# Designs tried in a protein design run: peptides against a protein of PDB entry 5KEZ. Part 317

Target 1, 320 residues: chain A of PDB entry 5KEZ
Amino acid sequence: NVAIYNPFRPWWERYQPVSYKLCTRSGNEDEFRNMVTRCNNVGVRIYVDAVINHMCGNAVSAGTSSTCGSYFNPGSRDFPAVPYSGWDFNDGKCKTGSGDIENYNDATQVRDCRLTGLLDLALEKDYVRSKIAEYMNHLIDIGVAGFRLDASKHMWPGDIKAILDKLHNLNSNWFPAGSKPFIYQEVIDLGGEPIKSSDYFGNGRVTEFKYGAKLGTVIRKWNGEKMSYLKNWGEGWGFVPSDRALVFVDNHDNQRGHGAGGASILTFWDARLYKMAVGFMLAHPYGFTRVMSSYRWPRQFQNGNDVNDWVGPPNNNGVI

## One batch from the design tools (peptide; made by RFdiffusion4, then SolubleMPNN)

Design b2_p30_6_s2 (from b2_p30_6, 15 letters changed)
Fold by OpenDDE base, seed 4:
Structure b2_p30_6_s2 (fold): chain B 320 residues (1-320), chain A 30 residues (1-30)
Amino acid sequence: as target 1 above (320 residues)
Amino acid sequence: SFVEAYNKVAAKFPHGSGFVVAEAYRVYNS
């Protein structure tokens, strides 16, 4: 991915890929392979946060400032390490003046235009699908168990399916023969927009952002909410079917005090309430659960925004 | 509208990540 130095190596640089090489601030491919092997050998499975909707921001400077040293040029859509070129992006398909998503009530814009400037890959192309599949298959062959698909809301479900159909079975060294990768898709669906979580049920599980938002309100006792109201928690609260849901109390975005549910989202900053929420989540049978592991940072709010929300995990000069 | 909320948040967070969308939803629903 892009190496950002201003601010200094923020967490979000990880979501601006310039290649599919497995060399980042977390380590190189050999180290990753070693980690996957060690984890699998003790029954811990690895799921990769796969950023396949886009490459880096259109305004990032060209050069070799990347975690693996690969050259890239956002201006010309040149990513030779893949390789991608101008033919592999949706620049011509997006019809907005800015090239970014401007209307979230237009599903076509949401999927074909840039998410906040991130160069949008043309996932309709078999070439692009194959390059992504090659990346994911390499990870599968290493021994990962599945994937979180980042920004799935911004990809056509059929394109995702086409990629998934190209995937190998899981590595038989650790998984039964014929095992398929576990897929969960990040889709923010709080209602009111044309794109629905149900559009993605055919590809795997989806994130249920209503879960953390509503649970936070209840645990905080906001608006007269009571724990007893959780009697019909799950589908009874309008959530997606349990077998399609991946649930969580918070994620990396919500921890910054923002996101679906906003201030209702519980985080480690409110330790007692957070433990209550996580405990409830783990005890309740609804959905597939995900527990967050994070870190503290020096928050500094200005005009309602944390100016230090970019701060990444504890690191040694940018290396985790 | 959501678009207004999104544009407002995007202006403050030029890093271009899912965080902008998440914050936009917060602002929209507030």
Scores: peptide ipSAE 0.021, ipTM 0.595, DockQ to the pose 0.110
Fold by OpenDDE base, seed 2:
Structure b2_p30_6_s2 (fold): chain B 320 residues (1-320), chain A 30 residues (1-30)
Amino acid sequence: as target 1 above (320 residues)
Amino acid sequence: SFVEAYNKVAAKFPHGSGFVVAEAYRVYNS
């Protein structure tokens, strides 16, 4: 991915890829292989956060300032390490004046235009699908168990399905023969927008952002909410079917207050309430649970916004 | 200021996302 130095190596640089090389702040491919093997050998499975909707921002300067040294040129849509060219992006398909998503009530913009300037891949093209599948299959062959698909809301479900149909079975060294990768898709659906979580049920599980948002209001006793109202927690609260839901109290985005759920989201900053929420989630049968492992950072609020919400995990001069 | 840049960008993205922060920094540094 792109190496960002202002601010200094933020967490979100990881979501601006310039290649599919397994070479980042977390380590190189050999180290990754070693980690996957060691984890699998003790029954810990690895699920990769796959960034396949886009490449880096269109305004990033061309060069080799990337975690694996790969050259890239956002201006010309040149990513030779893949390789991608201008033919592999949705620049001509997006009909907005800026080339960015301007109206989230327009599903075609949400899927065909750039997410905050991030170069939007043309996932309708078999070439693009194949390059992504090759990346994911390489990970599968290494021994990962599945994937979180980043920014799934911004991809057409059919394009995702086409990629998934190209995937190998899981590595038989650790998984039963014929096992398929576990797929869960990041889709923010709190209602009010045309894109729905149900659009993606055919590809795998989806993130249920209503879970953490609503649980937070209940445990905080906001709006007269009571714990007794959790009697029909799950589908009874308007959540997606349990077998399609991946649930969580917080994630890296809404832990910083700007993701789906707003101020209702409980985090480790509210330790007691957070423990209650996580405990409830783990005890309740609804959905597939995900527990956050995070870190403290020096929060500095200005006009209600944390100006340090860019801070990534503890690191040694940018290396995790 | 960064806060001004953030608010400007965030207004375009009512759903909220970490990418808003990324875009805000891009705008702020441009």
Scores: peptide ipSAE 0.023, ipTM 0.587, DockQ to the pose 0.887
Fold by OpenDDE base, seed 5:
Structure b2_p30_6_s2 (fold): chain B 320 residues (1-320), chain A 30 residues (1-30)
Amino acid sequence: as target 1 above (320 residues)
Amino acid sequence: SFVEAYNKVAAKFPHGSGFVVAEAYRVYNS
């Protein structure tokens, strides 16, 4: 991914890929392979956060300022380490003046235009699908158990399916023969927008962002909410079917207070309430649960916004 | 200011995320 130095090595640089090389601040491919093997050998499975909707931001300077030193040129859409070129992006398909998503009530914009300047891959192309599948299959062959698909709302479900159809079965060294990768898709659906979580049920599980948002309001006793109202928690609250839901109290985005769920989201900053929420989530049978492990950072609020939202995990001069 | 940049970007992103922050920094530093 790109190496960003202003601000200094933010967490979100990881979501701006320039190649599919397993070479980041977390380590190199050999180290990753070693970790996967050691984890699998003790029954811990690995699920990769796969960024396949886009490459890096269109305004990032060309050069070799990346975690693996790969050359890239956002201006010309040149990513030779893949390789991608200008033919592999949706620049010509997006019809907005800026090239970015401007209206989230337009599903076509949401999927064909750039997410906040991130170069949008043309996932309708078999070439692009194949390059992504090669990346994911390499990980599968290493021994990962599945994937979180980042920014799934911004990809057409059919394009995702086409990629998934190219995937290998899981590595038989650790998984039963014929096992398929576990897929969960990040889709932010709090209602009011045309793209729905149900659009993606055919590809695997989806994130249920209503879960953390609603649980937060209940635990906080906002708006007169009571714990007794949780009697029909799950589908009874309008959530997706349990067998399609991946649930969580918070994630890295909404932990910073501006994501889906807003201020209702409980985090480690609210330690007592957070423990209550996580305890409830783990005790209740609804959905596939995900527990977050995060870190503290020096928050600095200006007009209600933390100007240090960019701060990543504890590191030594950028090295994790 | 960063706050101004954030608000400008957030207006185009109805459900906030880390990408809003990323874009805000891009705008702020431009």
Scores: peptide ipSAE 0.022, ipTM 0.594, DockQ to the pose 0.933
Fold by OpenDDE base, seed 1:
Structure b2_p30_6_s2 (fold): chain B 320 residues (1-320), chain A 30 residues (1-30)
Amino acid sequence: as target 1 above (320 residues)
Amino acid sequence: SFVEAYNKVAAKFPHGSGFVVAEAYRVYNS
């Protein structure tokens, strides 16, 4: 991914890929392979956060300032490490003046335009689908069990399906023959927008962002909400079917106060309430549960905003 | 100030993003 130095190596640089090389501040491919093997050998499975909707920001300077040293040129859409070229992006398909998503009530913009300037891949192209599938298949062959598909809301469900149809069975060294990768898709659907979680049910599970938002409200006792109202928690609250839901109290985005769910989201900063929420989630049968493991950073609030919400995970490998 | 730059940029991103800070720095330094 792009190496960002201002601010210094933020967490979100990981979501600006310039190649599909397994070479980041989290480690190299050998280290990753070793980790996957060690985990699989004790029954711990690995699911990869796959960023396949886009490459890096359109305004990032060209060069080799990346975690694996690969050259890239956002201005010319040149990513030779893949390789991608100007033919592999939706620049001509997006009809907004800025090239970015401007109206989230326009599904075509949401899927064909750039998310906050991130170069939007033309997933309708078989070439692009194949390059992504190659990346994911490499991970499958290493021994991962599945994927979180980042920014799935911004991809056409049919394009996702086309990619998934190219995927290998899981590695038979650790999984039964014929096993398929576990897929869950990040789709932010809190209602009020044309893109629905149900659009993606055919590809796998979907993140249910209403879960953390509503649970936070209840645990915080906002608006007269009571724990007794959780009697029909799940589908009874308008959530997606349990067998399609991946549920969580918080994620890395909304943990920082600006993502889906707003101020109702409980985090480790609210230790007591957070433990209550996570405990409830783990005890209740609705959905496939995900527990967050995060880190502290030096928060600095200015005008209600944490100006240090960029701070990345603790590490001492700033050399790469 | 940086805070002013941040608020200006954040207004453009109603869904929130970690990228707001990066863009704010760009605006602040421009």
Scores: peptide ipSAE 0.022, ipTM 0.529, DockQ to the pose 0.498

Design b2_p30_6_s3 (from b2_p30_6, 18 letters changed)
Fold by OpenDDE base, seed 3:
Structure b2_p30_6_s3 (fold): chain B 320 residues (1-320), chain A 30 residues (1-30)
Amino acid sequence: as target 1 above (320 residues)
Amino acid sequence: SFVDAYNKVASKFPVGSGFVVAEAYREYNS
C-alpha cells in the first residue's frame, strides 16, 4: 500500500493498495506465511481484510513510496505491479463532477465512483476479477480461512460473486477437503440508503452495523432504552438474519466516532459499558461474533472531532 | 484551521472519517 507520511503513517494507509504483494508495515510474505502456519497449527484461523474495491487515492503522488516499493501512478491509473492501467478503472462510468461519490442515495455513484478519491476498480471486467481472484487464491493457498471484503457496499454484488466463483478451496493441509473460504462483507446499512445488506446475502455474511449502534444505545440507556428490551434481540430488532450477520460492538472506523453508529458506539474508552456489551454479544446466539482488539492513541477533540483519529497502532517509525 | 478543513471535507463523507484526514491535510496545506 501507499506509505503516507503526512500525517505520519496513519492506520488508513493500509486501505490504499498499489499492489497485491504481501509486503506491508506488518511484515513480508514469508513472515505472513509463517504466521498463518503457526496459527493454523494451533487451530487459530486467519481471515484477511481484502481491499479489492479500489486502489490508492487519486491525489497520491506517483512514485515508489509504498510498503513494498512498487511503483505506482494514480494520475495515469498505472499500477504495474498488478498490473492495472487506465482501462481497469471506472473513471468513464462515474458521471459526477468530482469523480467521487457525491450522493449516497444514488446506488450507481456508490458503486462506480471513487470512495473519497480512492481509484475505483472496474470489477465488471474479467481481467480485474481475475487479478483479484489471483491475489485471494494466493492467500487461500497460503492457508487463510476466508476474507473480510472491504467496502463491499461499493461493489456490485454480482461482481463480488464472479470473483468468489474463481476462488480455490481452502488448503487441505488444515481444512477438510472441499472447504470454501469464509466470506463476510463490509456493508454499512443503517437504513435510508438504496443499497441494502440483503443485496449481498448471496455472497456470504454481512456486517450488521445496527448491532453495535443499537446495543450502544441500550447499554448507555439513551432514549429510555432498557436492557430488558433486548429480549427479542436480533431479527426482532430489524437486524439481518442471524445466519447472514457478522456482529461486533465496534470496529476501527466507528471506534473513531465518525463511522456507522456515531456516538452510540461503545469502545474500550468506555471500559465498563464496553465489557458489558461485548459480554452480552458473546453470550447471545445472534450472528457470528467479532471482537475488536485495538489500541490507545492520544485523542484530541476539537469541535467534537478527534483530530488524531488517524493515528495508527504503536509502531517503530512506521513498522509494526 | 485544520479542524475547519477536516469538517469541510468530512461533510462530503457521511460514513467514515479515516480517509477524510488525508484530504483535510491537503486542503489545510494548500
Scores: peptide ipSAE 0.018, ipTM 0.476, DockQ to the pose 0.659
Fold by OpenDDE base, seed 5:
Structure b2_p30_6_s3 (fold): chain B 320 residues (1-320), chain A 30 residues (1-30)
Amino acid sequence: as target 1 above (320 residues)
Amino acid sequence: SFVDAYNKVASKFPVGSGFVVAEAYREYNS
């Protein structure tokens, strides 16, 4: 991914890929392979956060400022380490003046235009699908158990399906023969948008963001909410079917979504309430649960906004 | 709505910024 130095090595640089090389601040491919093997040998499975909707930001300077030193040129859409070129992006399909998503009520814009300037891959092309599949298959062959698909709302479900259809079965050294990778898709559906979580059920599980939001409100006793109202928690609250839901109290994004007075999302900053929420989540049968492991950073609020939201995990001069 | 919050925040951040989703949640819950 790109190496960003202003601010200094933010967490979100990881979501701006310039290649599919397993070479980041977390380590190289050999180290990753070693970790996966050691984890699998003791029954711990690895699921990779796969960024396949886009490459890096359009405004990032060309050069070799990346975690593995690979050359890239966002201006010309040149990513030779893949390789991708200008033919592999949706610049011509996006009809907005800026090239970015301007109206989230337009599903076509959401999927064909750039997410905040991130170069949008043409996932309709078999070439692009194949390059992504090769990346994911390499990980499968190493021994990962599945994937979180980042920014799934910004990809056409059919394009995702086409990629998934190219994937190998899981490594038989650790998984039963014929096992398929576990897929969960990040789709932010809080209602009011044309794109629905149900659009993606055919590809695997989806994130249920209503879960953490509503649970936070209840635990905080906001708006007169009571714990007794959780009697029909799950589908009864309008959530997706349990067998399609990936549930969580917080994630890295909404963990940083605290304004003046606090947001509904519970985090480790709210230690007591957070433990209550996580305990409830783990005790309740609804959905596939994910527990967050995060870190503290030096929050600095200006006008209700934490100007240090960019701070990544503890590191030594950018190396984790 | 969350859509409105997202659009509002997205217009304020530099291209390629990873802050938008986090800030959108902040705006949505403010």
Scores: peptide ipSAE 0.019, ipTM 0.602, DockQ to the pose 0.142
Fold by OpenDDE base, seed 1:
Structure b2_p30_6_s3 (fold): chain B 320 residues (1-320), chain A 30 residues (1-30)
Amino acid sequence: as target 1 above (320 residues)
Amino acid sequence: SFVDAYNKVASKFPVGSGFVVAEAYREYNS
């Protein structure tokens, strides 16, 4: 991914890829392979947060300022480490003046235009699908068990399906023959938008963001909410079907929703309430559960906003 | 709505900033 130095190596630089090489501030490919092997050998499975919707921001300077040292040129859409070129992006397909998503009520913009300037890959192209599949298959061959598909709302479900159809079965050294990778898709569907979580059910599970939001209000006893109302928790609350739901109390994005007025999302900063929420989640049968493991950062609130919400995970590898 | 919050935040930050979603959640829940 791109190496951002202002601010200094933020967490979100990891979501601006310039190659599919497995070398980041978290480690190199050998270290990753070693970790996957050690985990698999004791029954701990690994899934990868796969960023396949886009490459880095269009405004990032060209050069070799990346975690793997790969050259890239956002201006010319040149990513030779893949390789991608100008033919592999949706620049001509997006019809907005800026090239970015301007109207989230327009599903075509949401999927064909740049997410906040992030160069949008042309996932309709078989070449692009194949390059992504090669990346994911490399991980599968290493021994990962599945994937979180980042920014799935911004990809056409059919394009995702086409990529998934190219994936290998899981590594038979650790998984039964014919096993398919575990897929869950990040789709933020809180209602009011044309894109629905149900659009993606055919590809795998979908994140249910209403879960953490609603549970937070109940645990916090906001708006007269009561624990007794959780009697029909799940589908009864308008959530997606349990067998399609990936549920969580917080994630890395909404965990940073701190500020004036407070947020319903419970986090490790709210230790007591967070334990209650996580405990309830783990005890209740609805959905496939994900427990967050995060980190502390030096929060600094200015005008109700944490100006240090960019701080990345702890790192002792120096500047890589 | 979250969409409104996202658009509001996106207009305040440089193009290509990866923290817009986090900021959008803050705005949405404020």
Scores: peptide ipSAE 0.020, ipTM 0.566, DockQ to the pose 0.130
Fold by OpenDDE base, seed 4:
Structure b2_p30_6_s3 (fold): chain B 320 residues (1-320), chain A 30 residues (1-30)
Amino acid sequence: as target 1 above (320 residues)
Amino acid sequence: SFVDAYNKVASKFPVGSGFVVAEAYREYNS
């Protein structure tokens, strides 16, 4: 991915890929392979956050400032390490003046235009699908168990399916023969938009963002909410079917709210309430659970915004 | 709505920033 130095190595640089090389702030491919092997040998499975909707931001300077030193040129859509070129992006398909998503009530814009300037891959093309599948298959062959698909709302479900149909069975050294990768898709569906989580049920599980939002409101006792209202928690609260849901109290994005008195999302900043929420989540049978492991950073709010939202995990000069 | 919050926040951040979703949640729940 792009190496960003202003601000200094933010967490979000990971979501601006320039290649599919397994060479990042966390280590190289050999180190990753070693980690996967060691984890699998003790029954710990690895799921990769796969960024396949887009490459880096269109405004990033061209050059070799990347975690593996690969050259890239956002201006010309040149990513030779893949390789991708101008033919592999949705620039001509997006009809907005800016090239970015401008109206989230337009499903076509949401899927064909750039997410906050991130170069949008043309996933309708078999070439693009194959390059992504090759990347994911390499990971599968290494021994990963599945994937979180980043920004799934911004990809057509059929394109995702086409990629998934190209995937190998899991590595038989650790998984039963014929096992398929576990897929969960990040889809932010809080209602009010044309794109629904149910559009993606055919590809795997989906993130249920209503879970953390509603649970936070209840635990915080906002708006007269009571714990007793959780009696019909799950589908009874309008959530997706349990067998399609991946649930969580917070994630890396919504964790960066302003805590108590602000966003409903509970985080480690409110330790007691957070433990209550996580405990409830783990005890309740609804959905497939995900527990967050995070870190503290020096929050600094200006006009309601944390100017240090960019701060990544503890690191040694950018290396995690 | 969340859509409104997202659009509002997205217009304020540099292209390619990773802040939009986090700030949208903050705005939506404020």
Scores: peptide ipSAE 0.020, ipTM 0.590, DockQ to the pose 0.141

